# Peptides against a protein of PDB entry 4DOW: the designs that were tried, part 46

Target 1, 157 residues: chain A of PDB entry 4DOW
Amino acid sequence: TFSWVGRPLPNRKQFQQMYREICMKINDGSEIHIKVGQFVLIQGEDNKKPYVAKLIELFQNGAEVPPKKCARVQWFVRFLEIPVSKRHLLGRSPPAQEIFWYDCSDWDNKINVETIIGPVQVVALAPEEVIPVDQKSEETLFVKLSWNKKDFAPLPP

## One batch from the design tools (peptide; aimed at target 1 W75)

Design b2_p28_8_s3 (made by RFdiffusion4, then SolubleMPNN; its pose is not in this set)
Fold by OpenDDE base, seed 3:
Structure b2_p28_8_s3 (fold): chain B 157 residues (1-157), chain A 28 residues (1-28)
Amino acid sequence: as target 1 above (157 residues)
Amino acid sequence: MEKELEEKKREEERKEAIKEFIERLKKV
């Protein structure tokens, strides 16, 4: 179950109410608050692994009946989601914790909040920074580069 | 105090779940 936290943010969109924070209730009755700017795991398709995304907008879509709780996201991709024929362009074998900023518009960046599995920690690193692989860092994903379906590039600002 | 401990416990559980997720990423 998902519910809005706080009052709607001021906006001029006719059919949308914007929010900064949403609460997801877990099976044990506990609650997790998720805010714009945080990273989340999104439910995959059937046997596919979850997707990683950054929340950039939380809104209630009043254009639907009944209104839907939605999010706009920035997608990230895992190395194994990149076509085999293109993986060599990275020039290295990335650690499992590395993900890539998806710099394409072909993926729908609007989701239903019900597809959110939970929060995940993502840390941006400079290309020269080493991705830690110790036990202390095993709770964290790391991003150094973007992927635009053609090549890898530095992260966008 | 008890509430704080419970929240800490839940946070640790989430971290472990993420670790498991990352471990699955190691599999091709």
Scores: peptide ipSAE 0.174, ipTM 0.675, DockQ to the pose 0.038
OpenDDE base, seeds 1, 2, 4, 5: peptide ipSAE 0.143, 0.168, 0.169, 0.026; ipTM 0.680, 0.668, 0.653, 0.454; seed 4 fails the geometry check

## One batch from the design tools (peptide; aimed at target 1 V77 D108 I111 T115)

Design b2_p29_1 (made by RFdiffusion4)
Pose (drawn by RFdiffusion4):
Structure b2_p29_1 (pose): chain A 157 residues (1-157), chain P 29 residues (1-29)
Amino acid sequence: as target 1 above (157 residues)
Amino acid sequence: EEELTTLKEELTELEEEWRALQREEMQHE
């Protein structure tokens, strides 16, 4: 379950209250803070890996009744979310830890915070950097490229 | 006012279902 942490950010959108942070309680019993700018795993279909997204906004949406806690995200896509016909354009076999900045506006970016599984560490690498492959049997995901429905391209600014 | 609240609840539910379905497109590419 989720709760807001502290005061809302200075108001921007009508009927919404924005927050820098959200508190998530687990059945391990502890509390975890997830901030705007951090990344989350978002529950998708039961037979697939979670979506990955960067939190760009956290908000209480008064336009829904009853009101809900929501997030706007920048999507990332997994390699399997890229059309099979387009995968060769990458020119390599990406590891499972590699993900792609989704640079397209076609998919809506608003989610209910209840779809959040939890935070995930996502790291930007230069194209020539190698993914560890280190130890921790890492839960970290790495991003080198964006995908725009057409081609792989550099990470935006 | 009660009818307006019910309609808003129904609209919220439909919008949530629509966004869930749209997200499924990502996994079926």

Design b2_p29_1_s1 (made by RFdiffusion4, then SolubleMPNN; from b2_p29_1, 21 letters changed)
Fold by OpenDDE base, seed 4:
Order: sequence, then C-alpha cells, then structure tokens
Structure b2_p29_1_s1 (fold): chain B 157 residues (1-157), chain A 29 residues (1-29)
Amino acid sequence: as target 1 above (157 residues)
Amino acid sequence: MEEELLQKQLESEKREEELKEQWKELHNL
C-alpha cells in the first residue's frame, strides 16, 4: 500500500499533484518512506530482473481514470541488460555491483509507484574509484558510467 | 577473461534477484 506523505507541493501542472515523499506499507505493518532523489528497485516484467531507478518526481496523475500514484525516474541498467555485442566497449569486466546511468530517452520514465519493490542504495563513484566488495556493501550498487546504447561515458552532470 | 566476466555477471544477477526476493517478502508478495 502506497500513500502520499505531506501536502502537495506548489505546482501549476494540470492534472498533477506533486509530492516529496511517499509511504510504502509492508506486510509487518512497518512503513518505509521514500523521497524524491532516492533510489528504488522496480518490478521487472514477468521473470525479468528488477530495474534500478532514481526517483525524480512523485506525483498523482489526475489525467488518468482513476487517478494513479506515479513517479518519474532516471533509469539505470545492469551490465547484463547491455547487448552482448556491445559489452566489450566497457573495456573491463565490471564488478557484480556496478550499474550504469541510462542516458537515453527511448524508455518511458513514468512508472506506477505500485511497481516499486523497495529502496536500494546506489553510490556514484568516479571512474577511477574502486568499488568496495564487502559484506556491508553487498546490497549497495555503484555507478561510474553512463550507457547511451552506443558507448559508455562519464556520468552526466 | 570471458569466463571471469560471465561469473561476475552471474553474481550480479544473483545479487539483484536476492534483493528482489527480500523485498518481495517484506511486501508479502
């Protein structure tokens, strides 16, 4: 169950109410608050692996009937999501925890918040920084580069 | 090198699946 936290932000967008935070209620009755700017795992399609995304906006989409709780996201991709024929362009074998900023506009960046599995920690690193591999970082994903379907590049500003 | 790459990819996939399952349990999914 998802519910908005706080009042709508000042917004002039027609049919959209913007929020900073959403509450996700889980089965033990506890609540997880997720805010704009945080990273989440998004449910994959069928047997697909979960997607990684950064929340850019949280909004009620009143243009839909019924209105839906939505988010706009920045997508990330796993190395396995990159075409096999292009993986060599990385020039190295990435650590298991590495993901890439998806620098393309061909993916719909609007999601239903109901597809959010939960929060995930994503840490941006410089390309030369070493990804730590320890028990504490096991659940942490790291991003150094972007992928634009043509090549890898430094992260966008 | 290719084998090492494959293993790292498999480990990555496994880790993400593990995270997914953990959260699914929390969601009663």
Scores: peptide ipSAE 0.093, ipTM 0.674, DockQ to the pose 0.019
OpenDDE base, seeds 1, 2, 3, 5: peptide ipSAE 0.026, 0.026, 0.032, 0.081; ipTM 0.475, 0.449, 0.504, 0.673; seeds 1, 5 fail the geometry check

Design b2_p29_1_s2 (made by RFdiffusion4, then SolubleMPNN; from b2_p29_1, 22 letters changed)
Fold by OpenDDE base, seed 1:
Structure b2_p29_1_s2 (fold): chain B 157 residues (1-157), chain A 29 residues (1-29)
Amino acid sequence: as target 1 above (157 residues)
Amino acid sequence: SEKELLEKQEESKKKEEELKKQWKEIHNL
């Protein structure tokens, strides 16, 4: 279950209430607070790993009946989500923990908050930096590059 | 109380460990 934390932010968008934070109740009954700017795992398709996204906006869509709790996200892609024919453009075999900033507008960046599995740690690295392979970094994803469906590039500012 | 603080810390640690376990399962690690 998901519930808003705090009061709606001032905005001029009709039928939309903006929020900074949402509370997610997990299976053990505990609660996790997720804020705008944090990274989350989004439910994937059957037999696929979850998608990775950064939360850009949290909002209630009052135009829907009943009103839905939504988020706008910046998508990341896993290496295995990149077409096989394009993977060679990276020039290396990435570790499983590497993800890429998705620099395309063809994906819907609006999600239902109910698709959020939980928070995830994402760390930005310079292209020359080595991804740590230790027990501490085991639960961390790393991003060095963007992917725009044509090639890999440095991260956008 | 000190006891309540310790209990809360233990609960927090347990929740973190469960979250880590779930993460490993999700990422097949």
Scores: peptide ipSAE 0.176, ipTM 0.629, DockQ to the pose 0.020
OpenDDE base, seeds 2, 3, 4, 5: peptide ipSAE 0.159, 0.139, 0.117, 0.159; ipTM 0.621, 0.621, 0.567, 0.602

Design b2_p29_1_s3 (made by RFdiffusion4, then SolubleMPNN; from b2_p29_1, 23 letters changed)
Fold by OpenDDE base, seed 3:
Structure b2_p29_1_s3 (fold): chain B 157 residues (1-157), chain A 29 residues (1-29)
Amino acid sequence: as target 1 above (157 residues)
Amino acid sequence: MEEELLELQKKSEEEEKKRKEEWKKLYEL
């Protein structure tokens, strides 16, 4: 289950209550707190790997009945999510831990919080920096570049 | 899986602390 943490933030969006933090209660009774600005894994399709996203906004959509807990996200893409015909544009074979900032607005950036699997660590690196492939960083994802469906580019500031 | 998620949360919190420390260092300069 998901529950809001703290008081609603002031905003001018009709029918929306904005929050800074949400609590995810898992089956063993433990709680995971997720805040705006953190990275999360989102349920994938079928047997696909989870999607990666950065939380930009947490809000309750009061226009729906019952109200839904939602998030606005910045999407990231895995290399294997990029069309086969475009992968060569990277010019290298990326490690499995590399993801790319999705610099396109064609994807719906609103999600139901119930699709959140949990938090994930994402580290931004300069293009020249080496992605560590040690056991300690196995669960960490790394981003160097953006992908805009046409080409790869330096990471947005 | 639940334990893994808790570990991931911990790592995320550590990153936030690191960012705050870096920012603090910048203001002290």
Scores: peptide ipSAE 0.017, ipTM 0.383, DockQ to the pose 0.017
OpenDDE base, seeds 1, 2, 4, 5: peptide ipSAE 0.017, 0.013, 0.012, 0.024; ipTM 0.445, 0.430, 0.415, 0.392; seeds 2, 5 fail the geometry check

Design b2_p29_1_s4 (made by RFdiffusion4, then SolubleMPNN; from b2_p29_1, 22 letters changed)
Fold by OpenDDE base, seed 3:
Structure b2_p29_1_s4 (fold): chain B 157 residues (1-157), chain A 29 residues (1-29)
Amino acid sequence: as target 1 above (157 residues)
Amino acid sequence: EEEELEKKKKESEEREEKLKEEWKKIYEL
């Protein structure tokens, strides 16, 4: 169950009401608030790991009947989601915590908020920065590079 | 009610870390 938190933002798009924050009620009855700019796990396909995304917009799509609660996201990919034939382009074996900014437009970046599993911590690092592999960072994902289906590159601005 | 909202936000923040850990397993971090 998802509900909007706060007032809608100024209308930027026709048929859309934008919000800064959404509340998700989870199975135990507790509530998690997720804001624009936060990173989330998105429901994966069957037997697939959740996707990682950054919320860039939260909006109610009034063009749909009934209106749907949606989000626009920036996708991230895990190393294992990159085609095997291209993984060598990284030139290293990344830790499991590393993800990559998906620098492609071929994926639909609009999601139903119902696909949000929950928040996840993602930290951007410079390429030279070391990803910490310790107990404190186990819950954290790290991004250093982008992936554009052809090669890895520095993160976009 | 703003106070309730702030309370919920705080509680959400507290639960967020737990949720991250719970879903860590699903994500296989």
Scores: peptide ipSAE 0.062, ipTM 0.604, DockQ to the pose 0.028
OpenDDE base, seeds 1, 2, 4, 5: peptide ipSAE 0.063, 0.039, 0.023, 0.043; ipTM 0.601, 0.494, 0.465, 0.491; seed 1 fails the geometry check

Design b2_p29_2 (made by RFdiffusion4)
Pose (drawn by RFdiffusion4):
Structure b2_p29_2 (pose): chain A 157 residues (1-157), chain P 29 residues (1-29)
Amino acid sequence: as target 1 above (157 residues)
Amino acid sequence: EEQEELDEEIQEDIDLQNEKAAEEQDERE
């Protein structure tokens, strides 16, 4: 379950209250803070890996009744979310830890916070950097490229 | 055509997950 932390950010959109941070309680019993700018795993279909997204806004949406806690995200896509016909354009076999900045506005970016599984560490690497492959049997995901429905390209600014 | 199909499936999945989360949250409250 989720709760807002502290006061809302200075108002921007009508009928919405924005927050920098959201508190998530687990059945391990503890509390975890997830901030705007951090990444989350978002529950998709039961037979697939979670979606990955960067939190770009956290908000209480008064336009829904009853009101809901929501997030706007920047999507990332997994390699399997890229059309099979386009996968060769990458020119290599990406590891499972590598993901792609989704640079397209076609998919809506608003989610209910209840779809959040939890925070995930996502790291930007230069194209020539190698993914560890280190230890921690890492839960970290790495991003080198964006995908725009057409081609792989550099990470935006 | 493949890209459009994937876009529809992914968008429908996001929408469905949001709907389910909203129903579960209302029932809990």

Design b2_p29_2_s2 (made by RFdiffusion4, then SolubleMPNN; from b2_p29_2, 17 letters changed)
Fold by OpenDDE base, seed 1:
Structure b2_p29_2_s2 (fold): chain B 157 residues (1-157), chain A 29 residues (1-29)
Amino acid sequence: as target 1 above (157 residues)
Amino acid sequence: DELEELLKKLQKEIEEANKKAAEEAEKKA
């Protein structure tokens, strides 16, 4: 069960109430709070491949009947999701834990909150920084670059 | 796809943790 935490934020959208935090309630006394700006794992189609995303907005869409709890996200892509013909542009073989900031607008960035599996750790690194892949970081994902379907680029600010 | 496997593993771990937490909460209630 998902519920809003805190008061709705002032916004100009008539049918949308925005929030900074949502609570994923597993059971009484067991809650996970997720905030805007955090990274989450999103359920994939047919539970085949989960996606990594950054939460940009949390909002209730009052234009829908019934109102739906939604999120706007920034997607990340895997290296193997990049076309084979373009992979060479990276100039290196990325570690398994590296993901890329998807800098395109062709993907729907609106999701239902119920598709959120849970929070995950994503660490942004400078291009020159080494990805610290050790036993203690096995659950950590790393991002250095963006992908815009044309080339790799530094991360957006 | 090694990364896909990792993500699936993470999903599994999160779901298992949630399940355990739910079970524990039910026992304490």
Scores: peptide ipSAE 0.464, ipTM 0.821, DockQ to the pose 0.049
OpenDDE base, seeds 2, 3, 4, 5: peptide ipSAE 0.297, 0.454, 0.457, 0.459; ipTM 0.701, 0.817, 0.820, 0.820

Design b2_p29_3 (made by RFdiffusion4; failed a check: the pose's geometry)
Pose (drawn by RFdiffusion4):
Parts: C-alpha cells; sequence; structure tokens
Structure b2_p29_3 (pose): chain A 157 residues (1-157), chain P 29 residues (1-29)
C-alpha cells in the first residue's frame, strides 16, 4: 500500500497534487521511499517481465473519483517489446539486463501507483561500455540506447 | 491477458490496458 510523504509540490495542474516522493509498504513489513527521477518495475501481464519506467511525476489525481495516486513515467522498452523485424537494427544481441529508452509519445505515460512492483536501479552506459556481468547477480538494468519505433539511437539529453 | 485486464480495471488503470494492447501490437509487427 502507498502513502504520500509530506507536503505536495508547488501546484502545477488543476485537480492534481504533485509529490516528490511516495512511500511504499511491503509484506516484509518495511517502508521504502520511491522518488521522482527513480525507476520502477511496473506490473504487466502475468507471463511477461515487468515494464520499466522512470518516474517523471507523482500525483494525486482529483479528476478520478474516488481519487487515485498516479505517476507519469518515461517508458523504457525491453528488447522483446521491439518488433522482431526491427531487432537486427541493433546489430548485436543485447543482454537481458539491457533496456532501451523509449523515445515516442504514442503510448500513454500515466499509471496508477498500485501497478508499481517496486524500485529498480537503472544505469546509463556509454555505448562502448560493457555491461557487468559483474556479481551481485545484479538486479540493475542498463540503458545505452533509445528506440523510436524506427531505429536505435543515442540517449536524449 | 484477461487477468491483467481485470486487475487494471479493479484499480482503474484503463490507460495501462491500452498501453499493453499497443505493446502487443507493436511487438507483433
Amino acid sequence: as target 1 above (157 residues)
Amino acid sequence: HDAFVERMEAIGDHSLITVEEKRNEEAAS
């Protein structure tokens, strides 16, 4: 379950209250803070890996009744979410830990916070950097490129 | 897919249902 942490940010959008942070309680019993700018795993279909997204806004949406806690995200896509016909354009076999900045506005970016599984560490690498492949049997995901429905390209600014 | 849709409807996240349909269509393209 989720609760807001502290006061809202200075108001921007009508009928919405924005927050820098959200508190998530687990059945391990503890509390975890997830902040705007951090990344989350978002529950998709049961037979697939979670979506990955960067939190760009956290908000209480008064336009829904009853009101809901929501997030706007920048999507990332997994390699399997890229059309099979386009995968060769990468020119290599990406590891499962590699993900792609999704640079397209066609998919909506609003989610209910109850779809959040939890935070995930996502790291930007230069194209020439190698993914560890280190230990921790890492839960970290790495991003080198964006995908724009057409081609792989550099990470935006 | 149906279980996903039911969960999204329960929490009121109809946008994420559309995103999933579009992801499936895009992946199949």

Design b2_p29_3_s1 (made by RFdiffusion4, then SolubleMPNN; from b2_p29_3, 15 letters changed; failed a check: the pose's geometry)
Amino acid sequence: MESFIERLKKIGDYEMIKVEELRRKEAAA

Design b2_p29_3_s2 (made by RFdiffusion4, then SolubleMPNN; from b2_p29_3, 13 letters changed; failed a check: the pose's geometry)
Amino acid sequence: MEKFIERAKEIGDYSLIKVEEKRRKFAAE

Design b2_p29_3_s3 (made by RFdiffusion4, then SolubleMPNN; from b2_p29_3, 16 letters changed; failed a check: the pose's geometry)
Amino acid sequence: MEKFIERLKEIGDLSLIEVEKLRRKFSAE

Design b2_p29_3_s4 (made by RFdiffusion4, then SolubleMPNN; from b2_p29_3, 15 letters changed; failed a check: the pose's geometry)
Amino acid sequence: MEKFKERLKEIGDLELIKVEELRRKESAE

Design b2_p29_4 (made by RFdiffusion4)
Pose (drawn by RFdiffusion4):
Structure b2_p29_4 (pose): chain A 157 residues (1-157), chain P 29 residues (1-29)
Amino acid sequence: as target 1 above (157 residues)
Amino acid sequence: EELEEEVEREDEEFYEELGESRLENTRKS
């Protein structure tokens, strides 16, 4: 379950209250803070890996009744979310830890916070950097490129 | 040319279906 942490950010959108942070309680019993700018795993279909997204906004949406806690995200896509016909354009076999900045506006970016599984560490690498492949049997995901429905390209600014 | 048009159509349907599934899942409560 989720609760807001502290005061809302200075108001921007009507009927919405924005927050820098959200508190998430687990059945391990503890509390974890997830901030705007951090990444989350978002529950998709039961037979697939979670979506990955960067939190760009956290908000209480008064336009829904009853009101809900929501997030706007910048999507990432997994390699399997890229059309099979387009996968060769990468020119390599990406590891499962590599994901892609989704640079397109066609998919809506609003989610209910209850779809959040939890935070995930996502790291930007230069194209020539190698993914560890280190130890921790890492839960970290790495991003080198964006995908725009057409081609793989550099990470935006 | 007919095969390339079929593949482009399948890619578009793929994005459409994936987008619909993503939207449904992101709205769950």

Design b2_p29_4_s1 (made by RFdiffusion4, then SolubleMPNN; from b2_p29_4, 12 letters changed)
Fold by OpenDDE base, seed 1:
Structure b2_p29_4_s1 (fold): chain B 157 residues (1-157), chain A 29 residues (1-29)
Amino acid sequence: as target 1 above (157 residues)
Amino acid sequence: KEEEEKKEKEDEEFLEELGELRKKNASKV
C-alpha cells in the first residue's frame, strides 16, 4: 500500500499533483518513506533481478481513472543488460554491485509506484574508487559510468 | 558491413525489449 506524505507541492500541471514523499506499507505493517531523489528497486520479470531507478518525480495523475500514483525515474542498467557485443567496451569485469546510468531518452520513465519493491542504496563513485565487495554485496549498488547504447562514459553531473 | 549492421540491429532490438519490459511497470495497476 502506498500513500502520499504531506501536502501536494506547488504545481501548475493540469490533473497532476506532485509530492515530495510517499509512504510504503510493507507486509509486516511497517512503513518505509521514500523521497524524490532516492533510489528504488522496481519489479522486474519473474525470476530476474529487479530494475534500479532514481526517483525524479512523484505525482498523482488525476486524469486517469482511477487516479494513479506515479513516479518518473532515471533508469539504471545492470551489466547483463548491456548488449553482449559491447560489454568489452567496459574494459573490465564489473562486480555484481555495479550499475550504469542509462543515458538515453528512448525508454519510458514513468512507473506506477506500486511496482516499487523498496528503497536501495546507490553510491556514486569515481572511476578510481574501489567497489567494496563483501558477502552482502547486493545490499548496496554502485555507479561509476553512464551507458548511452553506444559506449560507456563518465557519470553525468 | 552487413554483419555489423546486423549486429547493430540486434543490439537495438535487445535494448528496445529492455525498455518495453520496463514500460510494463507504467501500466501495471
Scores: peptide ipSAE 0.636, ipTM 0.912, DockQ to the pose 0.779
OpenDDE base, seeds 2, 3, 4, 5: peptide ipSAE 0.635, 0.636, 0.635, 0.635; ipTM 0.912, 0.912, 0.912, 0.911

Design b2_p29_4_s2 (made by RFdiffusion4, then SolubleMPNN; from b2_p29_4, 15 letters changed)
Fold by OpenDDE base, seed 1:
Structure b2_p29_4_s2 (fold): chain B 157 residues (1-157), chain A 29 residues (1-29)
Amino acid sequence: as target 1 above (157 residues)
Amino acid sequence: SEEEKKIKEEDEEFYKKLGEERKKNASKV
């Protein structure tokens, strides 16, 4: 289950209440707090790896019946989510932990918060920095580049 | 070229599919 943490943020959007933080209650009764600006894993298709995204906004849409707890996200893509025809543009074989900032607006960036699996650590690295590939960092994802369907580029500021 | 056109179409379909898959998370209740 998901519940809002704290009071709604001041906003001018009709029927929307914005929040800074949401609480995810897990089956064992434990709670995980997720904040705007953090990274999350989002439910993928069956037998596929979860999607990776950065939380941009958390909001309740009161115009919907019933009201829906939603998030706006910045999508990341995995290397396998880049067309085969374009993968060579990277010029290297990325480790499994590398993801790319999706620099396009053609995808819907709204999700139901119930599709959030949990938080994930995403570390931004400079191109020259080495991605740690060890057992201790297996849960951490790394981003060096953006992908805009044409080419790879340095990360947005 | 015809090959380039084919690749472009395949890529567009590829991205469309990925977007549709992600969009399911917006509509899930």
Scores: peptide ipSAE 0.645, ipTM 0.923, DockQ to the pose 0.786
OpenDDE base, seeds 2, 3, 4, 5: peptide ipSAE 0.643, 0.644, 0.644, 0.643; ipTM 0.923, 0.923, 0.924, 0.923

Design b2_p29_4_s3 (made by RFdiffusion4, then SolubleMPNN; from b2_p29_4, 16 letters changed)
Fold by OpenDDE base, seed 4:
Structure b2_p29_4_s3 (fold): chain B 157 residues (1-157), chain A 29 residues (1-29)
Amino acid sequence: as target 1 above (157 residues)
Amino acid sequence: SEEEEKIKKEEEEFYKKLKEERKKNAEKV
């Protein structure tokens, strides 16, 4: 279950209440607080790894019936979400921990918070930096580049 | 070329699928 933490932020949007933080209650009864700016895993297809995204906004959409707890996100893509015909543009075989900043606006960036699996650590690296692959870092994802459906590029500012 | 057109179409379909898959998370109640 998900519940808002704190009071709504000042907002001029008529039907939306914005929040800074949400509480996720896990099956074991523990609670995880997730804040705007953190990275999350989002439910993928059954045969796919979870999606990765950065939380940009947390809001309740009162215009929907019933109202939904939502997030606006910045999407990342995994290497397998790059078309086969374009993968060669990377010039290397990325480790499984590498993700790419999706630098396009053609995707819906709103999610239902109920699709959030949990937080994940994402570390930004310079293109020349080596992605550490060890047992300790297995839980960490790394982003070095953006993907704009045409080519890979340095991360946006 | 015909091959280039085929590749382009496949890419478009690929991206369309990705878009639709993520859209499910927006529509989930």
Scores: peptide ipSAE 0.606, ipTM 0.909, DockQ to the pose 0.761
OpenDDE base, seeds 1, 2, 3, 5: peptide ipSAE 0.605, 0.604, 0.605, 0.605; ipTM 0.909, 0.909, 0.909, 0.909

Design b2_p29_4_s4 (made by RFdiffusion4, then SolubleMPNN; from b2_p29_4, 16 letters changed)
Fold by OpenDDE base, seed 5:
Structure b2_p29_4_s4 (fold): chain B 157 residues (1-157), chain A 29 residues (1-29)
Amino acid sequence: as target 1 above (157 residues)
Amino acid sequence: SEKKKEEEEKDKKFLEELGEIRKKNAAKV
């Protein structure tokens, strides 16, 4: 169950109410608050790892009947989502914890918040920084590079 | 190169599919 936290933010978008924070109620009755700017895991394809995204906007789409709680996200991709023919461009074998900033606009970046599994920690690293592989970092994902369907590049500013 | 062009088209379709899958999943209630 998802519910908005706080009052709607001022905006000029028709039929949209924007928020900074959403509350996710978990099965055990506990609640997790997720804010714009945080990273989340999103329901992936069946039997696949969840997608990773950064929350850019939280909004209720009033144009839909009934209104839906939505988010606009920045997508990340996993290494296995890079075309096989281009994986060599990375020049290394990334750890499972590495994700890549998807630097294209061809994907729809609107989601239903109901597809959010939960928050996840994503840490941006410089290319020369080593991704920790110890148990303490198992739950943390790391991003060093962007992927623009052509090549890997440093993260956008 | 024809081979290169073919590979690029395959890659394009691959990524398009990934996007569509995300879109479909994201629309689920």
Scores: peptide ipSAE 0.554, ipTM 0.893, DockQ to the pose 0.877
OpenDDE base, seeds 1, 2, 3, 4: peptide ipSAE 0.541, 0.539, 0.532, 0.547; ipTM 0.883, 0.883, 0.880, 0.892; seed 2 fails the geometry check

Design b2_p29_5 (made by RFdiffusion4)
Pose (drawn by RFdiffusion4):
Order: C-alpha cells, then structure tokens, then sequence
Structure b2_p29_5 (pose): chain A 157 residues (1-157), chain P 29 residues (1-29)
C-alpha cells in the first residue's frame, strides 16, 4: 500500500496534487521511499517481465473518483517489446539487463501507483561501455540507446 | 478498480478514460 510523503509540490495542474515522493509498504513490513526521477518495475501481464519506467511525476488525481494516486512515466522498452523485424537494426544481441529509452509519445504515460512492483536501479552507459556482467547477480538494468519505433538512436538530453 | 498497466498502450481505452476524467472535471467546476 502507498502513502504520500509530506507536503505537495507547488501546484501545477488543476485537480491534481504533485508529490516528489511516495512511500511504499511491503509485506516484509518495511517502508520504501520512491522518488520522482527514480525507476520502477510496473506490473504487466502475468507471463511477461515488468515494464520499466522512469518516474517523471507523482500525483493525486482529483479527476478520478474516488481519487487515485498516479504517476507519469517515461517508458523504457525491453528488447522483446521491439518488433522482431526491427531487432536486427541494433546490430547485436542485447543482454537481458539492457533496456531502451522509448522515445515516442504514442503510448500513454499515466499509471496507477498500485501497478508499481517497486524501485529498480537503471543505469545509463556510454555505447562503448560493457554491461557488468559483474556480480551481485545484478538486479540493475542498463540503458545505452533509445528506440523510436524506427531505429535505435542515442539517449536524449 | 485498478486498471492494468498494459492498457496505457490501448488508444481507445485511453480516449474513454480521458473523456470520463474531463466530465468529472466539468462537474467539479
């Protein structure tokens, strides 16, 4: 379950209250803070890996009744979310830990916070950097490129 | 209810959701 942490940010959008941070309680019993700018795993279909997204906004949406806690995200896509016909354009076999900045506005970016599984560490690498492949049997995801429905391209600014 | 996250990629469902939210905002105004 989720609760807001502290006061809302200075108001921007009508009927919404924005927050920098959200508190998430687990059945391990503890509390975890997830902030705007951090990344989350978002529950998709039961037979697939979670979506990955960067939290760009956290908000209480008064336009829904009853009101809900929501997030606007920047999507990332996994390699399997890229059309099979386009995968060769990458020119390599990406590891499972590599993900892609989704640079397109066609998919809506609003989610209910209850779809959040939890935070995930996502790291930007230069194209020539190698993914560890280190130890921790890492839960970290790495991003080198964006995908725009047409081609792989550099990470935006 | 909590809609599933895959619906964010469904344009028809997203349009209906935005219409419902607009109607609620009009009623509140």
Amino acid sequence: as target 1 above (157 residues)
Amino acid sequence: SVPPAHLTRDPEWVEERKEEEEEIREELE

Design b2_p29_5_s1 (made by RFdiffusion4, then SolubleMPNN; from b2_p29_5, 14 letters changed)
Fold by OpenDDE base, seed 5:
Structure b2_p29_5_s1 (fold): chain B 157 residues (1-157), chain A 29 residues (1-29)
Amino acid sequence: as target 1 above (157 residues)
Amino acid sequence: SVDPATLAFDKEYVAKLKKEEEENMKKLE
């Protein structure tokens, strides 16, 4: 289950309440707090591997009946989510920990918070930096480049 | 279309974060 943490943020949008933080309660009764700006794993479609996203906004849409707890996200893509015909454009075989900034607007960036699996650590690296493969980095995803459905490019600002 | 290695990685990571959060909450009690 999901519940809002803290007071709603001041905004001028009618029927929309914005928040900085949401609480995720898991089956064992423990709680995970997730904030705007953090990275999360999102449920995949039809048993697909989880998506990776950065939380941009947390909001409740009061115009919906019943009201829905939603998030606006910046999507990331895994290498295997890129079409087979385009993967060669990377020019290398990336490690499993590498993801790419999705630089397209064709994907709906609004999600239901119920699709959040949990938080994940994402670290941005310069193109020349080596992705660590040691034990300390085993739990971290890394992003060096963006993908815009045509080619790979340096990360957007 | 599911990469077992990737899936395993994600699940393990989430599990560790959940444990860490639980431990943090216990310190506040």
Scores: peptide ipSAE 0.067, ipTM 0.598, DockQ to the pose 0.022
OpenDDE base, seeds 1, 2, 3, 4: peptide ipSAE 0.024, 0.035, 0.065, 0.063; ipTM 0.517, 0.544, 0.585, 0.632

